# Designs tried in a protein design run: peptides against a protein of PDB entry 6RGO. Part 249

Target 1, 392 residues: chain A of PDB entry 6RGO
Amino acid sequence: MALKLLGFNQDATCFSVISSNKGVTIYNCDPFGKCFELEKSTSNDEELDFLVEMLFSTSLIAVVDKTIGASKRKKLKIVNTKRKATICELTFPHEIMDVIMNRKIICVVLKSDQIFVYDISCMKLLRTIDVRGEKLKSTSKFRNSEAVGDIGVRVSLSTDNNSILCYSSYSKSDKENAPLNDIVVFDALKCIQINVLPAVHQSNIVCIACSPDGMLMATASEKGTIIRVFKTIDTENDEPILVNEFRRGSRPSRISEMKFNHDNTLLACVGESDTIHIFALPVTTTEADANEDDTLQQSSHSLSSSINGLQYISKGLANRFGKIIVSKIPTQSQQRHVAYIKIPENAKYRIGFPKDTTNTIHICGEDGNYLVYSIPRNEVGPCTLVKSNTFD

## One batch from the design tools (peptide; made by RFdiffusion4, then SolubleMPNN)

Design b2_p20_7_s1 (from b2_p20_7, 8 letters changed)
Fold by OpenDDE base, seed 2:
Structure b2_p20_7_s1 (fold): chain B 392 residues (1-392), chain A 20 residues (1-20)
Amino acid sequence: as target 1 above (392 residues)
Amino acid sequence: EKKKLEELKELLEEAEEELK
């Protein structure tokens, strides 16, 4: 049967799949099992396409049926899974491309490069973000988005109540084909733009991850060879702070998903490659927890000595157009993965980090595997398989 | 409408309890 992965929820306690014969199924991770099924509304052998976003372990899901006709692709349903009932239905002017949520906010991304920001508590529209802006509205011939595959506005939302929204934006180039290589950081609750990171990659951004606390953001371009991690809010001399530059590989390969763990110590990435990569982030020691574990200082000193070798070459050549050329971190200072998982070639996988175990990663595949891996602490190497389950 | 908004609030309260 063809499975299509929808992904994990925010805390990796559940994951969602499309089964061609059953419709949408939500699995609980522990104990492993089906917790919800959304039956296929049509008997036709039409390829099922859905967006499903789950609010943590709750009975609240956001659903978009992309299978049936142009009208349903514009409809967001808020569903109570316990009651199998639609609580709210919203209709949009354009096809829904993505839906993200937390306890405070729902963001709906449209094919028009608009982001609709809602207060989830009342489903009130707080903001419409037009990523193209007014200048590009006149020349918006709909890029026949049929031929220009998968390039659109990407979004990520913090899972906390601060509701930091990171989204890709078009660079201020006079070229009709401006890349989606800027990032905007937006307070979704206050509806205020906090920061703008210009030209974070040379090509379109295809993947964004916000940290759970909204303090960090990871970005990857169409090349998927380099992942950049930035501070979201903090700036140095009004310039974006690049915290890390990770090398996934030398060969171009699309990254489909990235996630931070709950303590911002790890970043995982998955995509079209045979490998899930896990990168270590520098632990920012906040002064408070300095008391107990002397053993963590040695690992932080070795990472901090390599980070102190990041000469802030604040040779921001502020070219006259205010384009912060993110100075290419010298290829020698590009950090590699600390851990990896081998996955089958051509299998699509999704990733999640559980809240309670910072060194555990959940993965699921369109091959019907749900796998739990332990991440090595002291050695660069493969993750260890801890648990395996299958689904259909 | 009002009853649906009450149900939405109950589900969001359940989601806030999972933070504790």
Scores: peptide ipSAE 0.432, ipTM 0.916, DockQ to the pose 0.482
Fold by OpenDDE base, seed 3:
Structure b2_p20_7_s1 (fold): chain B 392 residues (1-392), chain A 20 residues (1-20)
Amino acid sequence: as target 1 above (392 residues)
Amino acid sequence: EKKKLEELKELLEEAEEELK
């Protein structure tokens, strides 16, 4: 049967899939089993396409039917899965491309490069962000809306209550074809722009991940060879906003998803390659616990010396040419994965990190496999398979 | 409308209990 993966929820306790025969199915991870099914409303042999976002382990889901007719692709339904009932229905002026949520907000991304930010508690519109309108204020030429292929605005939202929204924006370069290679950091609750990271890649950004606490973000371009990790907020101490640069590989390959674990110690990525890559992040020890264990300091010093190659072009030049945030990091300072999982080349996979086990990763495939892996702590190598289940 | 907002609040309260 043709399966299409929708992904894991925020804590990786559930995942959602589209089955061509059944419609949308939500699986519980432990104990493994079906917890919800949304039946196919149409007897037609049309290819099913949905957006489904689940709020943690709750009965709250956001659903967009992308299968049939331009009218349904513009409708967001908020559904109670326990009652199988539509709580709210919203209609947008353009096709919905993405939906993300946490306990405080829902963000809806449109094909028009608009982001609608809602207070989830009352479904009140807080903000409309017009990424194209911001570009048009800086650059006089409309890109014709028709040739918007697979490149659109990408978003990620913190899973915490701080509700940090990261989104891709158009570079302010005078070029008619400015790439989506800027990042905006936005407080979605206060509706305030916190930061702008210009030109974080040379090409369009195709994947963004926000950390659970919203303090970090990861970005990947269309090339998918380099992943960059940034602080979302400028620290008072003039510390580098670019914290890490990881090399996924030498060959171009699209990254479809990235996720941080719950303690910000790991970043995983998946995409069109036969390999899930897991990278270790430096633990930002807050200065308070620096008193006891002298032994771990040697590993952090070797990383800080590699980051010193990020010459901050002094504040005086930054005011005239914009903040050059990405200096040429030497290719030798690019860290590789600490762990990996081999997956079938032709199977799309999704990833999730469970809350209670920082060294465990959940994965599911369009091949019908749900797999739990243990991540090695002390060695660079393959992850160990702990549990496997199948679904259809 | 009120009943739908009450149902939405109940589901959000369930989501806040999972944080504890």
Scores: peptide ipSAE 0.427, ipTM 0.915, DockQ to the pose 0.467
Fold by OpenDDE base, seed 5:
Parts: C-alpha cells; structure tokens; sequence
Structure b2_p20_7_s1 (fold): chain B 392 residues (1-392), chain A 20 residues (1-20)
C-alpha cells in the first residue's frame, strides 16, 4: 500500500501518515500503536494528500485536505481527535502550503507567499505577513506565480512559548529573479520583526529549522550541500552570528527536513539522499550568572573533549556595495556529520527528537518502518538501531 | 462559538500539562 509521511510532532511522541486505504493515521511512538484514525471520506482511488500538524501528544490537530479540489485546499480545520469533531474551520484566499503550531501560535503559509499568524487560544488573526508585498515595495515587478516548482516561503516555529518564527524572504536585489535567500526572524506573539539575515545562501532556501527554544536556526538551500546554523536574536556589530557551517555532501541533494534535539546539541537532516546526517553543535554555555557560591568541588573528571570550538569570527567583509555576503567560512572549516543513518534509496523519511533522550532519534519511512536509533556521542560513525516497528 | 472556545481552552491546558 502507498504510505505518505506527514511527520512527527514537536517532541517525537507521535507521528502521522496517510494510508491510501485508511486516510490519516496518527501513531504513538511509545507504547507503539495507533492513537487516531481519520477515515477516508471518499471511496475513490484518488491520491490522498493532507497537511496534519499536531500539538504534542494532545487531541488538538490542524488538518488541511489537499486531495479534493481547490475549495478544501483553502480550509484549515482544527480537530479534536478524541471527539472526532471540528472545533474551528478557517478559509483562506489561497491554497494552504504549510501549517505550523505551538501552544500559543498557529502559522498558516499560503501559495500567495503570505503567512497568517493566529493566537491559538481564540483563533484571532494577529498578523498577515506578505513576503511578496515586501518584495514588491522594494522591486516594482510582480513575480508571476508560474515560477516552476516547489520554491515557496519556508517557515519554522520554536516549540516553546517564545514563539520565534523564522521564514524565508526575497533578497532586496534589483534582479527580477531575486532568490528566497533572506531569513526573517519574527516574534509571533508580539508581532515584531527581531532580525533579518540577508543572503544566507546563494540560491533559494528550501529548508529551515528553528531550535525548540528559538535561539538557533538552521538553513539549507536547493543545493543541500551546506547547512548553516545562525543565532536568531543576537547580532555581532549588527551582523548575523553564524554558529556553524556543516557539509552534508559534495553532490547536490534536496533536504526535506531538519531538526534540532531538545538541548540544541544535535542537528539532524533528511532528504532525497540514502543518508540521514546528524551534526554536533558546540554547547553554547549560556553564562548562567554563576553568582551562587556553592563550593562542592566534586572532581568528576569531565573528559574535556577539546572540541576546539574554532570561534570563526566571521569578519563580515562589508564590501563597498552594501551586499552583506555572509562570510564564507573557509571550506576547510566545514564540519561533517558526527553520526549517520543509512536509509533505502528514494525512500522518504521523517525525523524527530524525543525530549527525554537527547541521544535518541526517531525516524519513520514511507516503507512502513518506524525506527529508534541511538546516536554515538564519542565517535564518528553509524547510529545503532534500538527499536523497530512496522505500520500500514 | 463559546463552547468551541471552551473546548479549545481545555485542549491547550492539556498541552501545558505535558510540559510539567
């Protein structure tokens, strides 16, 4: 049977799939089993397409039916899974491309490159962000919407209550074909722009991940060879802080999803390649105010793995032409993965990090495999399979 | 409408308890 993956929830306690015969199914990860099923409304052999965004393990889901014609593709349903009932239905002027939420905010991305930001508690519209309109104010030419393919506004939202929204925007370059290679950092609660990271890649951004706390973001372009990690809020001399630059591979390959683990120590990526890559992030010691005096000298030999944090002070060469070129970290400083998982070629996989086990990754495939892997911390190598289940 | 907002509030309270 053809399975289509919808993804994990925020903490990888659940994942959602489309089964051609059953419709939308939500699985619990531990104990493994079906927790919800949305039956197919039609007996037709139509290819099912849905967006499903979960709110953790709760009975709250956001659903968009993309299968049936232009009318349903514009409708967001907020559903209580315990009651199998629609709580709220919103209709948009354009097709819904993406939905992301946390405990405070729902963001709805439209095919028009608009982002609708809602307060989830009352479903009140807080902001409409018009990414095209911002470009049109800078560049007088409408991009005809016929720009071929999957290039649209990408979004990621922090899973915490700070509700940091990162989205791709058009570069201010006077070129008719300005890429979606800027990032805007937005406080979704206050409805204020916090930061703008200009030209973070040379080509369109196709994948964004925000950290759970909203302090970090990862970006990948359509080339998918380099992943960049930035601070979201902090700037150094009004320039974006590049924390890491990772090399996924030498060959172009689309990255479909990236995720941080809950402590911001790992970044995973998955896509069209036969390999899930896991990268180590330097532990940003937040200087917790070390004011408390407590002298307990317990000499635990912390193996100071001297990860020589090459503080790449990205001296932004402000070239005289006002193009902030994100200083290319020298290709020699591009870190590789610390761990990997081999997956079947052409199999679509989704990834999730559980909250309680920062060295564990959950993955699921359109092949019907749900797999739990342990991530090696001390050595570069393959992840170890800990648990496997199958779904249909 | 009021009953739908009450139901939405209950589900959000369930989501806040999962943080504890």
Amino acid sequence: as target 1 above (392 residues)
Amino acid sequence: EKKKLEELKELLEEAEEELK
Scores: peptide ipSAE 0.421, ipTM 0.916, DockQ to the pose 0.483
Fold by OpenDDE base, seed 1:
Structure b2_p20_7_s1 (fold): chain B 392 residues (1-392), chain A 20 residues (1-20)
Amino acid sequence: as target 1 above (392 residues)
Amino acid sequence: EKKKLEELKELLEEAEEELK
């Protein structure tokens, strides 16, 4: 059957799929099994499309029926899965492109490049962010929205209660065709802009991930070759702090999803490539606990060669983009390793990190595979398959 | 409305218990 993956919940305890014949199905990861089904309201052979956002392991879901021809693409439903009942229904002026939530906030992204921020506890609108309107002191030329296909405002929300919202914005360039290559960091609870990261890529940002605690953000452009990790709140001399730059590959490939693990030690990415990449983040040693004198003279064996991908910080590009202060991360010898998982060609996968096992990753495919992998800790290499299940 | 808001609060309380 044709499956379409919607993704994992925040803690990777559940994942959602669209089945062509049934509608939306939610699977539990452990014990593995179907926990919820939303039946298709129409018998038509139309290609089903949905947004489903689940709040952790709870019976709370946000659902949008995006099926073509459906008048429902502008409707958000909050559903109790245990009761199979609609708690709340909201209607928007434009098509819903994305929905994200945590325990405090729901954000709804519209095709109009608007972000509606709601207090989840009462479904009260806190703010409408108009990502175009912040630029709209200049000319009313509606870019023919048809020609800019899959490029819209991207969002990510911290899974904690601090509710740090990161979103892509249009650069301040006077060009009619300015890219979505700025990032805004926003306190969704207070409705305050905290930070702006200008021109974090040369082209449009197509993927954003916020860390669970909201302290880190990962970004990827439409090229998907370089992933950048920034601090969200902290600045150095009013300039954005670049924590990491990772190379996924030399060939352009779209990244569809990125996620941090729960302790901010790993960043995973998936997309159109045959490979899920997992990057090690440097442990930010807070200066405090450096007192333990453990003089382990671990021999400097020269695994210097393959990590040479970091040396091509081309000196030339630093001059035109504002001084991204690459803080000299002390060359503490924590070997940034890259782990990987090979996936079938042309299979779309989603990723999730479970809370309890920081070195484990959950993945699911439109091929009907749910897979659990162990991530190697100290070496560059393949992940090890630990568990496999199938779904229809 | 009130009953729907009560049901929404119950589900959010369940989500806050999963943090502990």
Scores: peptide ipSAE 0.433, ipTM 0.918, DockQ to the pose 0.471

Design b2_p20_7_s2 (from b2_p20_7, 8 letters changed)
Fold by OpenDDE base, seed 2:
Structure b2_p20_7_s2 (fold): chain B 392 residues (1-392), chain A 20 residues (1-20)
Amino acid sequence: as target 1 above (392 residues)
Amino acid sequence: DEEKLKELEELLKEAEEELK
């Protein structure tokens, strides 16, 4: 049967899949098993496509039926899975491309490059963000969205109550084909733009991850060779702070998903490659928990000295040329993965980090495998398989 | 509408209890 992965929930306690025969199925990770099934509304052999976002381990899901020919591609349903009942239905002017939520907000991304931000508690619209802005409305003939199927606004939301929304935006270049290579950081509760990171990549951003606390953001371009990690809120001299630059590989390969673990110590990425990469982030020692393990301090000092080698290319030259303001971390200071998982070639996988175990990663594949891996602490190497389950 | 709002509030309360 063809499976399509929808992904893990925020805490990796559940994952959702589309089964070609059953419709949408949600699995619990531990104990492993089906927790919800949404039956097909149509008997046709049409390739099912859905968006499903689950609110943690709750019975609250957001569902969009994106199936071809379905008149429902513009409809968001909020469903109680315990009651199998639709609580709310919203209709949008354009096709829904993405949905993301936390305990406070729902963000709906449209094919029009608009982001609708809702208060989840009352389903009231807080903000409509127009990523194209007014100037681009006149000249943007609909990019024949058929040929550029995968380039659109990307979003990520903090899982905490601060509700930090990171989204890709068009660069201010006068070119009709401006890349989606800027990032905007937005307080979704206050509806305030906090920060703008201009030209974080040379090409369109295709993947964004916000940390659970909203303090960090990871970005990857269409090339997928470099991952950049920035501070979201903090700036240095009104410039974006690049925390890390990771090298996934030398060969171009799309990254489909990135996630931080719950303590911001790890960043995982998955995509079209045969390898899930896990990168270590420098632990920002806040002064308070100075008590325990001396062994991690030695690695942090070597990383901090490497970050101090970021020659801030002076403000004046970067603005003039639309050059990446991100001082190119010298290729020698590009960090590699600390751990990896080999996955089947051409298998699509999704990733999640459980809350309770910072050195564990959950993965699931369109091959019907749910796998739990332990991440090595003291060496660069493969992750160890701890648990495996199969689903259909 | 009020019953649906109450059901939504109950589900959000369940999600807030999972933070503790």
Scores: peptide ipSAE 0.409, ipTM 0.910, DockQ to the pose 0.474
Fold by OpenDDE base, seed 5:
Structure b2_p20_7_s2 (fold): chain B 392 residues (1-392), chain A 20 residues (1-20)
Amino acid sequence: as target 1 above (392 residues)
Amino acid sequence: DEEKLKELEELLKEAEEELK
């Protein structure tokens, strides 16, 4: 049977799939089992397509039916899975491309490059962000909607209550066909733009991940060879802080999903390659814990990982063309993965990090495999399979 | 619709309890 993966929820306690015969199914990860099913409304051999966004393990889901015609593709349904009932239905002027939520906010991304930000508690519209309208104000030219391929606005939302929204925007270049290579950081609760990271890649951004706490974001371009990690809010001298630059590979490959673990120590990526890559992040000591005097001399053998000081060689070649504020991290400082998982070639997988086990990763495939892996802490190598289940 | 808002509030409360 053909399966389509919809993804994990925020804490990897559940995942959603489309089965060609059954419709939308939600599985619980532990104990493993089916917890919800949305039956296929039509007996037709039509290829099912849905967006499903879950709110943790709750009975609240957002659903978009993309299978049947232009009218349903513009409708967001808020569904109670316990009652199998629609609580709210919203209709948009354009096709829904993505939906993301947390406990406070729902963001709806349209094919028009608009982002609708809602207060989830009352389904009130807080803001409409018009990424094209912002471009038009800067470049005076409409992007023809027929611009070749899956390149639209990408979004990621923090899973915490701070509700930090990261989205891709058009660079201020006077060039026809300015790439979606800027990132805007937006406080979704206050509806305020808090940061702008210009030209974080040379080509369009196709994947964004925000950390659970909203303090970090990861970005990948359509090349998918380099992943960049930035601070979201903090700036140094009004310039974006690049925390890490990771090399996924030497060959171009699309990254479909990235996720941070819950303590911001790991970043995973998956896509069209035969390999899930896991990268280690430096532990950002937030200065806040400096005051608890607790004298527990646990002799943590500090593995002095020689943090070879990232000498920011700010070669101030202020050439008059817009500063590509890609601080050229020397190609020598590009870190590789610390761990990996091999997956079948051409199999689409999704990833999730459970909250309670920061060195565990959940993965699911369109091959019908749900797999739990342990991530090695001390050595660069393959992850160890801990648990496997199958679904249909 | 007050009943729908109440149902939404109950589900959001369930989501806040999962933070604990």
Scores: peptide ipSAE 0.398, ipTM 0.909, DockQ to the pose 0.480
Fold by OpenDDE base, seed 1:
Structure b2_p20_7_s2 (fold): chain B 392 residues (1-392), chain A 20 residues (1-20)
Amino acid sequence: as target 1 above (392 residues)
Amino acid sequence: DEEKLKELEELLKEAEEELK
């Protein structure tokens, strides 16, 4: 049967799929099993398309039926899965492209490049962000929206109550064809812009991940070769702080999803490639606990050579884009390792990090596999399969 | 509707209890 993956919830306790015959199915990860089904509203053999966002392990889901007609694609339903009842229905002026939520905020992204920010507790509109309108002080040429392919506004929201929203914006370049290569950091609760990261890539941003605490953000362009990690709130001399630059590969490949683990020590990415990549983030030692004198003379064995190839700090690009102050994070010897998982060619996968096990990753595939992997801590290598289940 | 708001508040309370 054709499966389409919707993704994991915020803590990777559940994942959602579209089954061609049944509609939306939500699976629990542990114990593994079907916990909810949304029946297909129509008997037709039409290709099913949905957006589903789940609020942690709760009975609260946001659903958009994209299968039939332009009118349904503009409707958001908030559903209680336990009662199988619609609590709230909202209708938007344009097609819904994405929906993200946490315990405080729900954000709805429209095909018009608008972001509607709601207080989830009362479904009150707090803000409409018009990502085009911030540019539209100049040229009124409606680009024919047909030729803007799979490139739209991307969003990510912190899973905590601080509700840090990161979104892609159009660069201020006078070029009619400005890329979506700026990032705005927004306090979704206060409705205040906190930061702007200009030109974080040369091409359009196609993937964004916010850390659970909202303190870090990862970005990838349509090239998907380089992933950049920035601080969201903190700046150095009013300039964005680049924490990490990772190379996923030498060949262009679209990244569809990125996730931080719950302690901000790992960043995973998945997409069109046969490989899920997991990058180690440097532990930001806050200076406070540096007093313990642990004189462990770890012998300087020369594994330096092979890791050097992936850390291409491109000194050269610093000259043309404003001084991205690559803070000299002291080269404390924390060996930034990369772990990986091989996945079937042409299978779409989704990723999630469970809260309780910082070195475990959950993955699910359109091939009907739900897999749990252990991530190696001290070396570059493959992840180890711990558990596998199948779904249909 | 107050009843729908109350149901939403109950579900959000469940989500806050999962943080503990």
Scores: peptide ipSAE 0.399, ipTM 0.909, DockQ to the pose 0.476
Fold by OpenDDE base, seed 3:
Structure b2_p20_7_s2 (fold): chain B 392 residues (1-392), chain A 20 residues (1-20)
Amino acid sequence: as target 1 above (392 residues)
Amino acid sequence: DEEKLKELEELLKEAEEELK
């Protein structure tokens, strides 16, 4: 049967799938089994399409039925899975492209490049962000809404209560066809823009991940060859906002999903390639615990020497041409993966990191496989399969 | 509307208990 993956929840305790015969099914990871099923609303042989976002292991889900007609594609339902009941229904002016949530915030992304930010506790609209309207204030030409392309505003939200929202925005360059290659960092609770990272890639950004704490973000372009990791907040100490640059591969391949683990030590990516890549991040030691354990310092020195290749373009030129955040990092300083998983070339996979095990990754495939892998600690190599289950 | 708000508050409380 054709399966379509919706993804893992925030803590990788559950994953959601569309089955062509059943509708939406949510699986629990441990113990493995079905925990919820949303039956088809129609008996028609129409290809099912849904957005489903789950709030951790709770009975709260956000659902968008994208299967039938332009009207349903504009409706968000908040559903209690225990009662199988709709708590709230919201209707938007345009098709819903994405929905993300945490314990405080729901963000709804529209085909119009608008982001609606809601307080989840009362479903009150806090902000409408108009990414096109911000561009139109700088450049008079509407891109006709008929740009059929898979290129829209991308978003990621921190899973913590700080609710840091990262989204792609249009470059302020006078070019009529400005790419979605800027990043805005936004406090979704306070409704304040924290930072703007201009031109983080040469082409449109197609994937964004925010760390659980909102302190880091990862970006990938349409090329998917380079992943960049940034600090979300400018630190007073003039530290570089760009903290890592990873090379996934030499061949272009779309990245569909990236995730940080819970302690910000690993970044995983998946997409159209036969390989899930896992990258090691330098541990940002907050200066507070500098006192006791002298022994672990030796491993950190080898990573710091690679960062010295970031030539600080001195503050003097930054005043006239907006902060050039991305200096040309030498191709030799680009880190490779520390671990990998081989997957079938034609199967789409999704990834999740569980809370309790920082060196474990959960993956699920449209091939009907749910797999748990152990990540190697001391060597560069393949991950080890720990558990396997099948679903239909 | 109040019953729906209360149901939403109960589900959000379940999500906060999973942090502990």
Scores: peptide ipSAE 0.402, ipTM 0.908, DockQ to the pose 0.473

